# Ledger of designs, part 51: peptides against a protein of PDB entry 3PUK

Target 1, 227 residues: chain A of PDB entry 3PUK
Amino acid sequence: ERGLKSVVWRKIKTAVFDDCRKEGEWKIMLLDEFTTKLLSSCCKMTDLLEEGITVIENIYKNREPVRQMKALYFISPTPKSVDCFLRDFGSKSEKKYKAAYIYFTDFCPDSLFNKIKASCSKSIRRCKEINISFIPQESQVYTLDVPDAFYYCYSPDPSNASRKEVVMEAMAEQIVTVCATLDENPGVRYKSKPLDNASKLAQLVEKKLEDYYKIDEKGLIKGKTQS

## One batch from the design tools (peptide; aimed at target 1 D110 I124 R125 C127)

Design b2_p22_4_s1 (made by RFdiffusion4, then SolubleMPNN; from b2_p22_4, 10 letters changed)
Fold by OpenDDE base, seed 4:
Structure b2_p22_4_s1 (fold): chain B 227 residues (1-227), chain A 22 residues (1-22)
Amino acid sequence: as target 1 above (227 residues)
Amino acid sequence: SKLEEQHKKLEEFNKEIEEEEK
C-alpha cells in the first residue's frame, strides 16, 4: 500500500546510512526543511536510531556544539542550507561537530560545491548526492517540492511564461530523481492540455532521463517501461 | 554535461578525502 515510501527509505538507508556507517558510532543528523519532510514521510525515529542517529537537529536553528560527535548533513543543495553548514565548520575554533558527512538530495551547483570545498574540506568525510527531491505519499504517489508549480503551469497569463519554464525544469528534474530512485526509465505518459504544458514537461523529463542514464549507467540506457 | 562534470568532481573530492584519511 505504501510501496514508494519503502523504496525511498531503502534508498536513503543504502545511499546515506550504509555509506557512512561506522560500527559503534552515533551521529547527529542535520536536516533542513525538505529533508525533514522527506524523512517524516518514510520513516520514524526508531528507524533512525537503528541507523545510528542519536538526535536530529534543524540545520537552520542555533545549535549547541557537540564536538565529540560526527554530523550527518542530509540537506538540499540550497544556499541557505549550505550556508548553515559552512557556519558550523567555517571556524576552526568553533566547529560544531567533529566532522561532517554531507548528503545532498539533488544536484549541488558548482558554486556551492566549490564554496564548501574551499572552506570546509578538512572537516568533510563524505560528500554525495543521492538524488531524492520528492516526498512519497502513497504506494506510487509523490509530491514534488516545486513552489507555486500549479499556479505557474496553469496560469493563462503570458507574463508567467518565463517563470513557468523554470518551474517545469525543476519539476522535470525532480521527476528524474524519482525515476532514479526507482531505478526505472519510464515511458512518459501525459494528458494533453490546452496549453500543452504536459507535453512540454514530458519532453523535459525524457531529455533529462536520457542524460541521467547515459551518464550513470555507463552508456547503458534502460528500456522504457510503463509507469 | 553538468551532471557528468559534477559526478566527476564529487568522485575526485571523495577520493581526496579518502587519501587524506589514510
Scores: peptide ipSAE 0.400, ipTM 0.878, DockQ to the pose 0.635
OpenDDE base, seeds 1, 2, 3, 5: peptide ipSAE 0.378, 0.399, 0.380, 0.385; ipTM 0.872, 0.879, 0.873, 0.874

Design b2_p22_4_s2 (made by RFdiffusion4, then SolubleMPNN; from b2_p22_4, 10 letters changed)
Fold by OpenDDE base, seed 2:
Structure b2_p22_4_s2 (fold): chain B 227 residues (1-227), chain A 22 residues (1-22)
Amino acid sequence: as target 1 above (227 residues)
Amino acid sequence: MELEKQYKKLKEFNEEIKKEEE
């Protein structure tokens, strides 16, 4: 058993591949830096082939149009990834693919979402947010993907306070996605540190967990579990 | 709740997409 890796793969299979699957249809899958790492951690290319993916492409790279094929975008809701998507479909005459299925690894900000709707809505067949913003490792181990998290969280420079809050928020969200993936609402434990970052993060996680379990994708309310 | 707003937003968008495709 792959532990957390198998759980993550099953989540992706059900939330992404099963959601957009059409019999006999092959898609090109576009990945960004995070989702490349994510899929590499929990599946093989053969697994993707079984899910109807013919080729995978890096969204950041220049790509030749394949106008007869639909594209599956499995990407992070970041300006960089969204901008790349917009370049693929922003011009009616220069669309790279036939249509797009978009699956975000986390909540897409309204600003980005509105930008997508305004420019590419006619090219989109599906837009969904899933709750996977972490990289699984062996057993129940995972890593977070928050740029410069260590620097900002542990920086003594007061000028980084605003950025620190953003990083803490992102980390908390990713931790919650782990819990959501595992279908658990654990109690939060932490070791106190001089900068009290652990306490702040714990509070954010607890708040987000509470919000998540008030209403989930299936409208279910779940109680706290032990972990 | 923010989460409810997100779900509503996506639900409405996907409904619109479906209508346009039909």
Scores: peptide ipSAE 0.337, ipTM 0.837, DockQ to the pose 0.584
OpenDDE base, seeds 1, 3, 4, 5: peptide ipSAE 0.334, 0.272, 0.334, 0.310; ipTM 0.834, 0.812, 0.835, 0.825; seed 5 fails the geometry check

Design b2_p22_4_s3 (made by RFdiffusion4, then SolubleMPNN; from b2_p22_4, 9 letters changed)
Fold by OpenDDE base, seed 2:
Structure b2_p22_4_s3 (fold): chain B 227 residues (1-227), chain A 22 residues (1-22)
Amino acid sequence: as target 1 above (227 residues)
Amino acid sequence: SELKEQYEKIKKFNEEIKKEEE
């Protein structure tokens, strides 16, 4: 039993692989930095082969076209990853793959989504946001992927206030993804700090949890549980 | 809510994609 790792894998299997599975079809999977780490933490290459993935490619690298194969993009909703996706399908004459299934690890901003829709909609077969923006380490241990989170959250520099808010929101989203993955709606506990960042983060988490369970795909509303 | 709006947006997009593929 791998605990959280097994839960994360099961989530990916059901939300991504089962969602786009076609019998007898092999896909090329494109990963970014985060999803590479994510998959490496919870599965093996043999597991991916069983899910119909023939080759894994780094989305950031130049790749040769494989026009006869469909591609599964499992990426974070960042400008960098989205730009790489757009490069693969932005030109009608230079499409890298036959079609794309795109799965975001978190909510895709409207700006990025609209850009994708405007340029690549005809090449996309599926677009889905899944709630998995953390790296499992131990049975109940995970790492959030928020660049410079510590610096911005704990910086005494007031000029970082706007960035701090963005970081806190991102952290809150990722915490919610953990809860969603574990199918839990825990009570939020925190220790107050001088900057009161913990309190702000807790409030964001609570709000986002509420929103998530209200619109759950299964239509389930869960009560608050103990954590 | 903003989250609900996001969900509906993606849902609509997938519906549109499906129609285009058919």
Scores: peptide ipSAE 0.495, ipTM 0.894, DockQ to the pose 0.642
OpenDDE base, seeds 1, 3, 4, 5: peptide ipSAE 0.473, 0.482, 0.488, 0.485; ipTM 0.887, 0.889, 0.891, 0.891; seed 5 fails the geometry check

Design b2_p22_4_s4 (made by RFdiffusion4, then SolubleMPNN; from b2_p22_4, 7 letters changed)
Fold by OpenDDE base, seed 4:
Structure b2_p22_4_s4 (fold): chain B 227 residues (1-227), chain A 22 residues (1-22)
Amino acid sequence: as target 1 above (227 residues)
Amino acid sequence: SELEERYKKIKEFNEEIKKEEE
């Protein structure tokens, strides 16, 4: 019943917590809207405590400085979240935390990444993209975080064509993150629809999967499986 | 590829960070 949740938690534990773990060290963890939902779906506060997290803070809220503690940012690579991070460390004299470990749930756009490097590099101890952009629900069920996906994908209005492409791209990317998390390279299957949305999405997924596995941690291309 | 470039970018950044800590 909780297979996917367990997989997601294991991925986060390995990719994030184990990556920045220091014996005897506690960190403050900063979450955004997405990662709050993500962690809530796959772990408990006690689990986070075991991983060395003393307190969770919302990155969007004003927070009091805790300058003696390092911060673990587990956030989505959005302008909003990144801007909040930058505010925490943008000032040399008034950093909110001792240092930052930043883990993005997806690929960070170059523009945002460059902005971080230019302004906060000295405060960062680790930067990693872990590629988890979905919320686990059930054993094999997940929710894509793509607003209005249904509307744009199935809209017959030609004026939505551009937005539809963006949505499909986002969906495809998130599906790939699911596959990556599950360590699966699925053979994409779909049913053709009049609008050919399924076919387009499938093509995008296949392309992204291929790209991902070409440069995965093992440097291997995994074979396609049925899933 | 774009993905390769992203990976390289992050890797290089982490290497730079590591050097600064030493």
Scores: peptide ipSAE 0.406, ipTM 0.868, DockQ to the pose 0.663
OpenDDE base, seeds 1, 2, 3, 5: peptide ipSAE 0.394, 0.399, 0.388, 0.398; ipTM 0.864, 0.868, 0.862, 0.867; seeds 1, 5 fail the geometry check

Design b2_p22_5 (made by RFdiffusion4)
Pose (drawn by RFdiffusion4):
Structure b2_p22_5 (pose): chain A 227 residues (1-227), chain P 22 residues (1-22)
Amino acid sequence: as target 1 above (227 residues)
Amino acid sequence: SELEERAENVKEFNEEKEEEEE
């Protein structure tokens, strides 16, 4: 099947689980708020065992160290989600697991990355960005994770316009991961209608996905596709 | 671009880790 959640599942399996899957052994997977909703969206937790995951745990709440099991961190590039990882490895009195495998749902800010590039320890065996920043709500419907996006788009023009841009970029980059997961590099068009916001956004997505496919690294897509 | 820089940093970090493993 080619359901939207089937497509995403095929990505997670190959880009995450298979990428660190050692046939004979199992791992503990750690999730933040987003990745929980993402995985609950496109599979049952039963399917995870077959993928090398014996235990899933919340990266937020404190956990008991299992120094003989390797950890699979499947998290977003969020300050909270990352600060929690640094609690397990490096500073201080660490560690908590035998090895660390980090998979970011989206591009990791240099700011956050530096905070883990230092307290790195030999543990962090891998750090990848897979670019899936959306929820496959239905086989044909997707939703983003841009908190309070509606308000910051139609609010007046007061002090909280600086956040509007933050929301506008968050939507743009997050939409780009939708195209990348679908292996599409579509042309961009907007409606040129009420308030003309789709124009500002259409430009951000157009610019960002040009920069994106200048890097992909999957090498499957470059230049505009038939979409 | 910022995205290029981020992607290169992550790639170089992984290469350093492969070398440490060897």

Design b2_p22_5_s1 (made by RFdiffusion4, then SolubleMPNN; from b2_p22_5, 8 letters changed)
Fold by OpenDDE base, seed 2:
Structure b2_p22_5_s1 (fold): chain B 227 residues (1-227), chain A 22 residues (1-22)
Amino acid sequence: as target 1 above (227 residues)
Amino acid sequence: SELEKRSKLLKEFNKEIEEEEK
């Protein structure tokens, strides 16, 4: 399949599974709400088995310890998901798994990262940011996962201004992840709206795209492409 | 930029992890 789903799967396979693969080793994979939806959209359980995943667990649920197995955390860099991870490894006596591989779907805030580093560094074998914060729907269609994005962005209530900014930032980051996944640096197009949200979002996207390609490990800087 | 700072921090952390495992 040539669609966005296959591209996303390929990205996850190379960035996550290939990165932590060890011969003969099985892992427990921990997912949050977003990554559950993401994987469900682009792969099957059989695919995960082939990648060395024996069991999938919900990070939000209480789980029995499996101390002899390593855990693969594929999660969003949110306080909720991070807190659940920290509970799994927060105390030496209560470690649920042997060790952790952590793959974030987006850039992890410094505050959360520092919290992880301070409390669980000895249990971590890998910590990476994959930059996949969207769900593929069709060949070139995706859904952003930003809670209440529409409400805050289009709310006439000025009390939502601060939250609106946060939401727009999150949306911009997700759009950048799509572009990164597709290996494109598009010229941003938008329709002007009364609240000028589209213009602001476009500016954020352009700025973030520039930043992303400047710091790309491959050292590749691409010009603007058609979008 | 914030992204650069995050990237740098993460790279440094992974380096530390690798050094500890050796």
Scores: peptide ipSAE 0.244, ipTM 0.809, DockQ to the pose 0.809
OpenDDE base, seeds 1, 3, 4, 5: peptide ipSAE 0.202, 0.203, 0.209, 0.207; ipTM 0.786, 0.788, 0.791, 0.788

Design b2_p22_5_s2 (made by RFdiffusion4, then SolubleMPNN; from b2_p22_5, 8 letters changed)
Fold by OpenDDE base, seed 2:
Structure b2_p22_5_s2 (fold): chain B 227 residues (1-227), chain A 22 residues (1-22)
Amino acid sequence: as target 1 above (227 residues)
Amino acid sequence: SELEKQAELLKKFNEERKKEEE
């Protein structure tokens, strides 16, 4: 399959499936809206079966308990997805699964993480951030998943200023995830005037890239590459 | 950075979970 799709799949395989793999064990995988799209873009059901996934469930839907099986949550770090997870494990008597492995597609805010720790720590075997917040379309084409990004960034309504900042932050983070997935630290280029959206986004990307590579698991700090 | 702090928190969390499982 095309380059970016295969790269994304490889990343998911190594960062998620290999991380929680146990010989002879099958898991139920819980997906949200984004990760459903993501997996659909880069793999087939047969691929997931090979990785020990027996059933895929939508995290937003009501589901019957399967208490003897562990669950693999591959979800976005959003209040909605986290709340659904918490419903699955929030009560000792109402635990839907034996245990949980949680893999977030992006940075999980402290508020959400703290909420998880406070209520469900004993049920969690793993909690990691995978840093894949984009959907591959073609070999080097991807789609950012930021709701209403265009509207907020280009809206003339000043009331959207706060939301605009949040959206730009999310976009920057997703761009960084692409770079991380491709193992590149690009020099950011843009056509911009001072204090415009492009400039702000570029600054955010540069900052986040720097932070990412400083804490890279391999301990490698890469210089800027061609973009 | 905030990202570094988060990484350390997750590391600690996972270590604790591993110990509990063993």
Scores: peptide ipSAE 0.340, ipTM 0.854, DockQ to the pose 0.711
OpenDDE base, seeds 1, 3, 4, 5: peptide ipSAE 0.321, 0.315, 0.325, 0.319; ipTM 0.846, 0.844, 0.848, 0.846; seed 3 fails the geometry check

Design b2_p22_5_s3 (made by RFdiffusion4, then SolubleMPNN; from b2_p22_5, 9 letters changed)
Fold by OpenDDE base, seed 4:
Structure b2_p22_5_s3 (fold): chain B 227 residues (1-227), chain A 22 residues (1-22)
Amino acid sequence: as target 1 above (227 residues)
Amino acid sequence: SELEKQYELIKNFNKEREEEEK
């Protein structure tokens, strides 16, 4: 059984590193909070060196310009990460890096993408969504990066209903990214609970899976499997 | 779908970038 870590690493290698690899070229890689955790869970620094990464920088921190090197941004499609990117390339005269390759861990909202396009398009060599918004653990275990998910999903307080919906949406999205990474379109199974959270989540996942596989890289609709 | 629109946007963006590099 292939561990989820190896699968995730393979996905990153093929979707990110192989995609922007140029022979003999070194890049600086910019990470955010999530991608730092993600990479730390599935690779070592030596692995990154082999992929042509010379140094890793935190996108949220102030960084010195390295204008002679291209930057690989492996980041979440969040306003915070995007804003940091924009600060790196927003000034024509003071770009921090030679050029940027941007790889988002999930679908980038149109608003954010348009903002990037409008301000930094000339600095970007490639932009890709790789759909990997989860952290692998041992075997087939993964962690969803949805803060307070448990609290809101299982809260009996009706005042948390709106937050619950948001959390469930985020969870569903991340589950879909797991499935995409594993190249599986699972038949969703769940046990019903009094709060019917599992059913709602399952429905969201199914819907999102359908949408994803309709427009996957191959343009093929994959059949449901039992995972 | 919204997802399809996003896909096309990124695709077009990358195409434009590739053309600019030539």
Scores: peptide ipSAE 0.255, ipTM 0.809, DockQ to the pose 0.701
OpenDDE base, seeds 1, 2, 3, 5: peptide ipSAE 0.253, 0.249, 0.243, 0.246; ipTM 0.808, 0.805, 0.804, 0.805; seed 3 fails the geometry check

Design b2_p22_5_s4 (made by RFdiffusion4, then SolubleMPNN; from b2_p22_5, 10 letters changed)
Fold by OpenDDE base, seed 2:
Structure b2_p22_5_s4 (fold): chain B 227 residues (1-227), chain A 22 residues (1-22)
Amino acid sequence: as target 1 above (227 residues)
Amino acid sequence: SELEKQYNLIKEFNKKREEEEK
């Protein structure tokens, strides 16, 4: 049993592949750096083939148009990934694919969402956010994908304070997505560090957990569980 | 990436199969 890996795969299968599946239809899947790592950690290419994915492409690379195929974008809600998508379907260029299904690994900022909507809404068949912003390593071990997290969190340079906050928010969000995926609302435990980053992160996680369960589509409010 | 490697392997495998079927 793969433990957390299996949970992540099941989540992706249900939230992404089952959501856009059409019998007999094959799609090209576009991945970014994070989702490439994510899928690599929890599935095989054969699994993706079974889900109707014929080709996997890196969203950051220049790609030849395949106008007869629909594209499945499984990407992080970042400006970089969104910009790459917009290059594929933006009004300024010819569409690379027949249509797009977009699944974000986390909440997409309104600014990015509006940008997408304004530019290529007619090409989008589906646009959804899922809660899968972590990479499973072991049965109960996961890795967060926050660029330069270590540097900014532990930098003694006060000029990095603003970026540190952004990183903390991103980390907290990803931790919450783990909890959401596992359907758990754990109590947060941490070891204090000289910079007290752990405490700050813990507070952010607790707040976001509360918000998540309050606004859950299922209307479920769960109490704290042990983790 | 591991995923890309797997894809390439599958692609190569399928290509070989197609060639053998010809």
Scores: peptide ipSAE 0.018, ipTM 0.442, DockQ to the pose 0.017
OpenDDE base, seeds 1, 3, 4, 5: peptide ipSAE 0.018, 0.008, 0.019, 0.017; ipTM 0.442, 0.373, 0.495, 0.445; seeds 3, 4 fail the geometry check

Design b2_p22_6 (made by RFdiffusion4)
Pose (drawn by RFdiffusion4):
Structure b2_p22_6 (pose): chain A 227 residues (1-227), chain P 22 residues (1-22)
Amino acid sequence: as target 1 above (227 residues)
Amino acid sequence: SEYEERAENVKEFNEEVEEEEE
């Protein structure tokens, strides 16, 4: 099947689970709020065992160290989600697991990355960015994770316009991961209609996905595709 | 670009991790 959640599942399995899967052994997977909703969206937690995951746990709440099992961190590049990882490895009196495998749902800010590039420890065996920043609500419908996006797009023009841009970019880069997961580099068009916001956004997506496929690293897609 | 820099940083970090393993 080619359901939207089937496509995403095929990505997570190959880009995450298989990428650190050691045939004979199992791992503990850690999730933040987003990745929880993402995984609950495209599979049952039963399917995870077959993928090398014996236990899933919340990265937020404190956990008991299992220093003989490797950890699979499947998290978003969020300050909260990352600060929690740094609690397990490095500073201080660490560690909590035998090894660390980090998989970011989206591009990691240099700011956050530096905070873990230091307290690195030999543990962090891998750090990848898989670029999946959306929810496969239905086999043909997707939703983003841009909190309070509607308000910060139609609010007046007061003080909180600086956040509008933050929301506008968050939508743009998050939309780009939708195209990248579908292995599509589509042409961009907007409606040029009420308030003309789709124009500003259409430009951001156009610019960001040009920079994106200048880096992909999957090498599957470059230049505009038939979409 | 900013995104290129980010991608390169992660790539170089992973290469350093591979060298430390060896």

Design b2_p22_6_s1 (made by RFdiffusion4, then SolubleMPNN; from b2_p22_6, 8 letters changed)
Fold by OpenDDE base, seed 4:
Structure b2_p22_6_s1 (fold): chain B 227 residues (1-227), chain A 22 residues (1-22)
Amino acid sequence: as target 1 above (227 residues)
Amino acid sequence: SELEERAKKIEEFNKEIEEEEK
C-alpha cells in the first residue's frame, strides 16, 4: 500500500492546486529539484493535467516566456530557487509569465521573502508555505532530503561536529513537516546511540513541533500521539 | 519566534495582494 503517497498528494492538492484553482485556467508549473522528486513520487502527469497544469518546467533551466499564462511555482525556499524565480519576474518588460503563484515546501526565510516582496510583489497572486519537505516512498515511509545525513550524524570525527548540528536541524525541520502533513503531533521515541545523536534529534523535533503547532493556522494545539 | 514572524509576514503579504487585486 502507498498510503503516505496518497496523503501527500491530497495535501498538495488541497494546499496548492485547490488554493489557486480558477475555472478554465491552465497554468505552467515550475519545479525545482526537490519538488520534481516529490511530485514524481506521489502523482502522475495525468493527475497534474486534471489540476490544470498544462506543462511542467524546471526552474533552473532557461525557458521560453509564455507571457499569456500564469505560472505556479512549487519550489523549495532556497536561494537558488528563489533567484530563479526572481529572474523570471525581475524585469517588468521581460516577465516570463503573466503572474505567479508561489508555494514553498517549507518556511521561507525572511531574507528571501523580503527579497521577493521587494522585487516581484506586483507579479505575485499568492504566496504560501505548505511545509512538505520529504519524499514519500511507501506507506508510512518517507525520505528526508538531507544530504549525507547518515554520514554526519554517525561520524565519530570531531571535525564534523558543526556539520552534524546543521544536519540535525534540517532533519528535525523535515520531520516536523511530515507531522504537519499528517496532522499529527507524535510523542517522539528514539533509541539512544553511543553518540546520543538520537536524543539530540528528538529534542530538536519536539521543540520544533511545539513551535509549529503553536502557530497552527487552525489554532489547534494537539496532544501527543503514540508513535 | 522566528516561525511566528514568518507566518505573520506571509499572511500580511497575501492580504496586501488580495487588496491590490480588488
Scores: peptide ipSAE 0.395, ipTM 0.879, DockQ to the pose 0.772
OpenDDE base, seeds 1, 2, 3, 5: peptide ipSAE 0.381, 0.392, 0.370, 0.382; ipTM 0.874, 0.878, 0.868, 0.874

Design b2_p22_6_s2 (made by RFdiffusion4, then SolubleMPNN; from b2_p22_6, 10 letters changed)
Fold by OpenDDE base, seed 2:
Structure b2_p22_6_s2 (fold): chain B 227 residues (1-227), chain A 22 residues (1-22)
Amino acid sequence: as target 1 above (227 residues)
Amino acid sequence: SELEKRYKKLKDFNEEIKKEEE
């Protein structure tokens, strides 16, 4: 058993592949840097083939159109990834694929969502947010993907305060996605640091966990579990 | 809540997409 890796794969299979599966249909899957690492950590190419993926493409690279095939975008909700998607289906360019299924690894900001809706809605068949913004390493070990997290969280420069808050928010969200994936509501424990970032992060996590379990996709309310 | 708003947004969008495809 691969522990957390198996859990993550099962989540992706259920939330992404099963969600857009059509019998006999093959799709091209577009990945960004994060989702490439994510899938590489928890599955093999053979697994993806079984899920109806014929080809994997990097969303950041120039790609030839395959207009007869639908595309599955499994990407992070970042300006970079969204911009690449928009280039594939935007009104200013020829559509690269027949249609798009979009699955974001986290909450998509309204600004990005509105941009997509305004320009590419007719090309989209599905848009969903999946709460998986971490990389599983071991049975209970994971890595968060927050750019410059270490620098901003531990920077003594007060000019980075605003960016630190953004990073802390992103980290908190990703930690919550781990809990959601594991279907657990753990108590948050931390060791205090000189900058008290751990305490702030813990508070953010607790708040977000509370919000999540009030209204999850299944409408279930869950109590705290020990971890 | 903010989470509820997000869920509603996506739900509405996917419903709209479905109608456009039909």
Scores: peptide ipSAE 0.447, ipTM 0.886, DockQ to the pose 0.598
OpenDDE base, seeds 1, 3, 4, 5: peptide ipSAE 0.443, 0.444, 0.452, 0.441; ipTM 0.883, 0.884, 0.885, 0.884; seeds 1, 4 fail the geometry check

Design b2_p22_6_s3 (made by RFdiffusion4, then SolubleMPNN; from b2_p22_6, 10 letters changed)
Fold by OpenDDE base, seed 4:
Formats: structure tokens, sequence, C-alpha cells
Structure b2_p22_6_s3 (fold): chain B 227 residues (1-227), chain A 22 residues (1-22)
């Protein structure tokens, strides 16, 4: 049995490191809060060194320029992380790094993407979405990064209905990223609850899974499996 | 679909930036 951590690492290695690897080249890797946790959960510093990463920097912190080195941004598509990226490359004369490879852990909103494209396109060598929005814990256990998910999903307050839908959407998306990472198209199973949250979430997951596999790298729709 | 749109967007963008790669 392959542990989830191993699967996640393999995905990152293939989707990120292999994608931007150049022989003999070292890169600085920029991480945000989520990707710090993600990498910490599935690899060691020695693993990163083997992938050509010389140093890891926190994207949120002020950093000294290393203009001779290219940077690998492995970040979540959040305004905060994107803004930090933009600050690194927004100035034509004072770029912090030689160039950027940017890998988002999830779909980057069009607004943020357009902002990046408009201001920093010349500095970018690669932009990819790898769709890993979860933290592996154990062999088959993962943590979703959806703040207040429990509260909103199980809140009986009708005023939270809109937020509940947003949360469910986010959860569904992250579940799909897990499935994609595991290369699985699960038959979604759920237990009905009084609030019908499980059913709604299941429907969202199924829809997103279908969409994902329709246009996956192989252009194939995978059959549903039990997982 | 939205996913298709995203895919196309990134594909096109990467094609553009590929021209500027060292």
Amino acid sequence: as target 1 above (227 residues)
Amino acid sequence: SELEKRYKKLKEFNKEIEKEKE
C-alpha cells in the first residue's frame, strides 16, 4: 500500500520539480503557509536538495534579492501569496530573482491570474496549477484546508446558507484534488444527514470529478472505482 | 466548461512565456 504522503510527494516531484528541472541549476523555492505545511508533511529538506532547491524562503517575509538565481514559487492562489509574488517581480529594475517558475496548488482565480500576466509575464518561465489543496496525514488520511468548514456545514442558521455553499464548493474542489493526486475516480458514497449536506457535497464532488477527468492530461474519462 | 477555460488559458499563457525562456 502506498501511503498518501508518498503519492503526494510523487505528484509534486513530477508536476513541479521535474517540470522545471534544468541540469546543474539550483533554484530558490518560495513557499507560503499552506505549501510549507504540505511539503513538511511529505518530504525532507534532503529531498528538496535532490530536486535542485538550494534554499527555502517564506514568501510572506521580506527577503534579500538573489538576482542570479531563478525562483520556484510553490504557492496557493491567494491574494496574499500572489501579492507577495508581484512585489518580487513588479519592479522592472529590482527583481528579487532572475526569473520565476510559479506553481499553484489550486486553480488560480482569473482576477489574480490576469494581474500576474499584466505585470510580471516577462519574469515568468512557467505557470502551472497542480491541484493539491490538501495535507496528507496518514496513509489514507488528509486534511482539507477549508476554514470554518465544520461550523458552516453544520450550522442550522439560515443566514449561513450562502457561506455554506461556498465552503462546500471549496471542500468538493479539494476532495477532487485528492482524487486527482491519487489517480482515482471514486464512486462517491455518503450518508444522508438531516441537513442533506453530505448529499450536496457528493453531488459537487461528482460533478467536479467528471469535469476534471474529461480534460485530464490523457484526455480520458476514467471509470468510477470504490475508494 | 470552466475547467476547460482554465486549461486553455494556462496553455496559451505558457506558450507565450515559452518564447522568452532562456
Scores: peptide ipSAE 0.380, ipTM 0.861, DockQ to the pose 0.583
OpenDDE base, seeds 1, 2, 3, 5: peptide ipSAE 0.365, 0.373, 0.366, 0.360; ipTM 0.856, 0.860, 0.856, 0.854

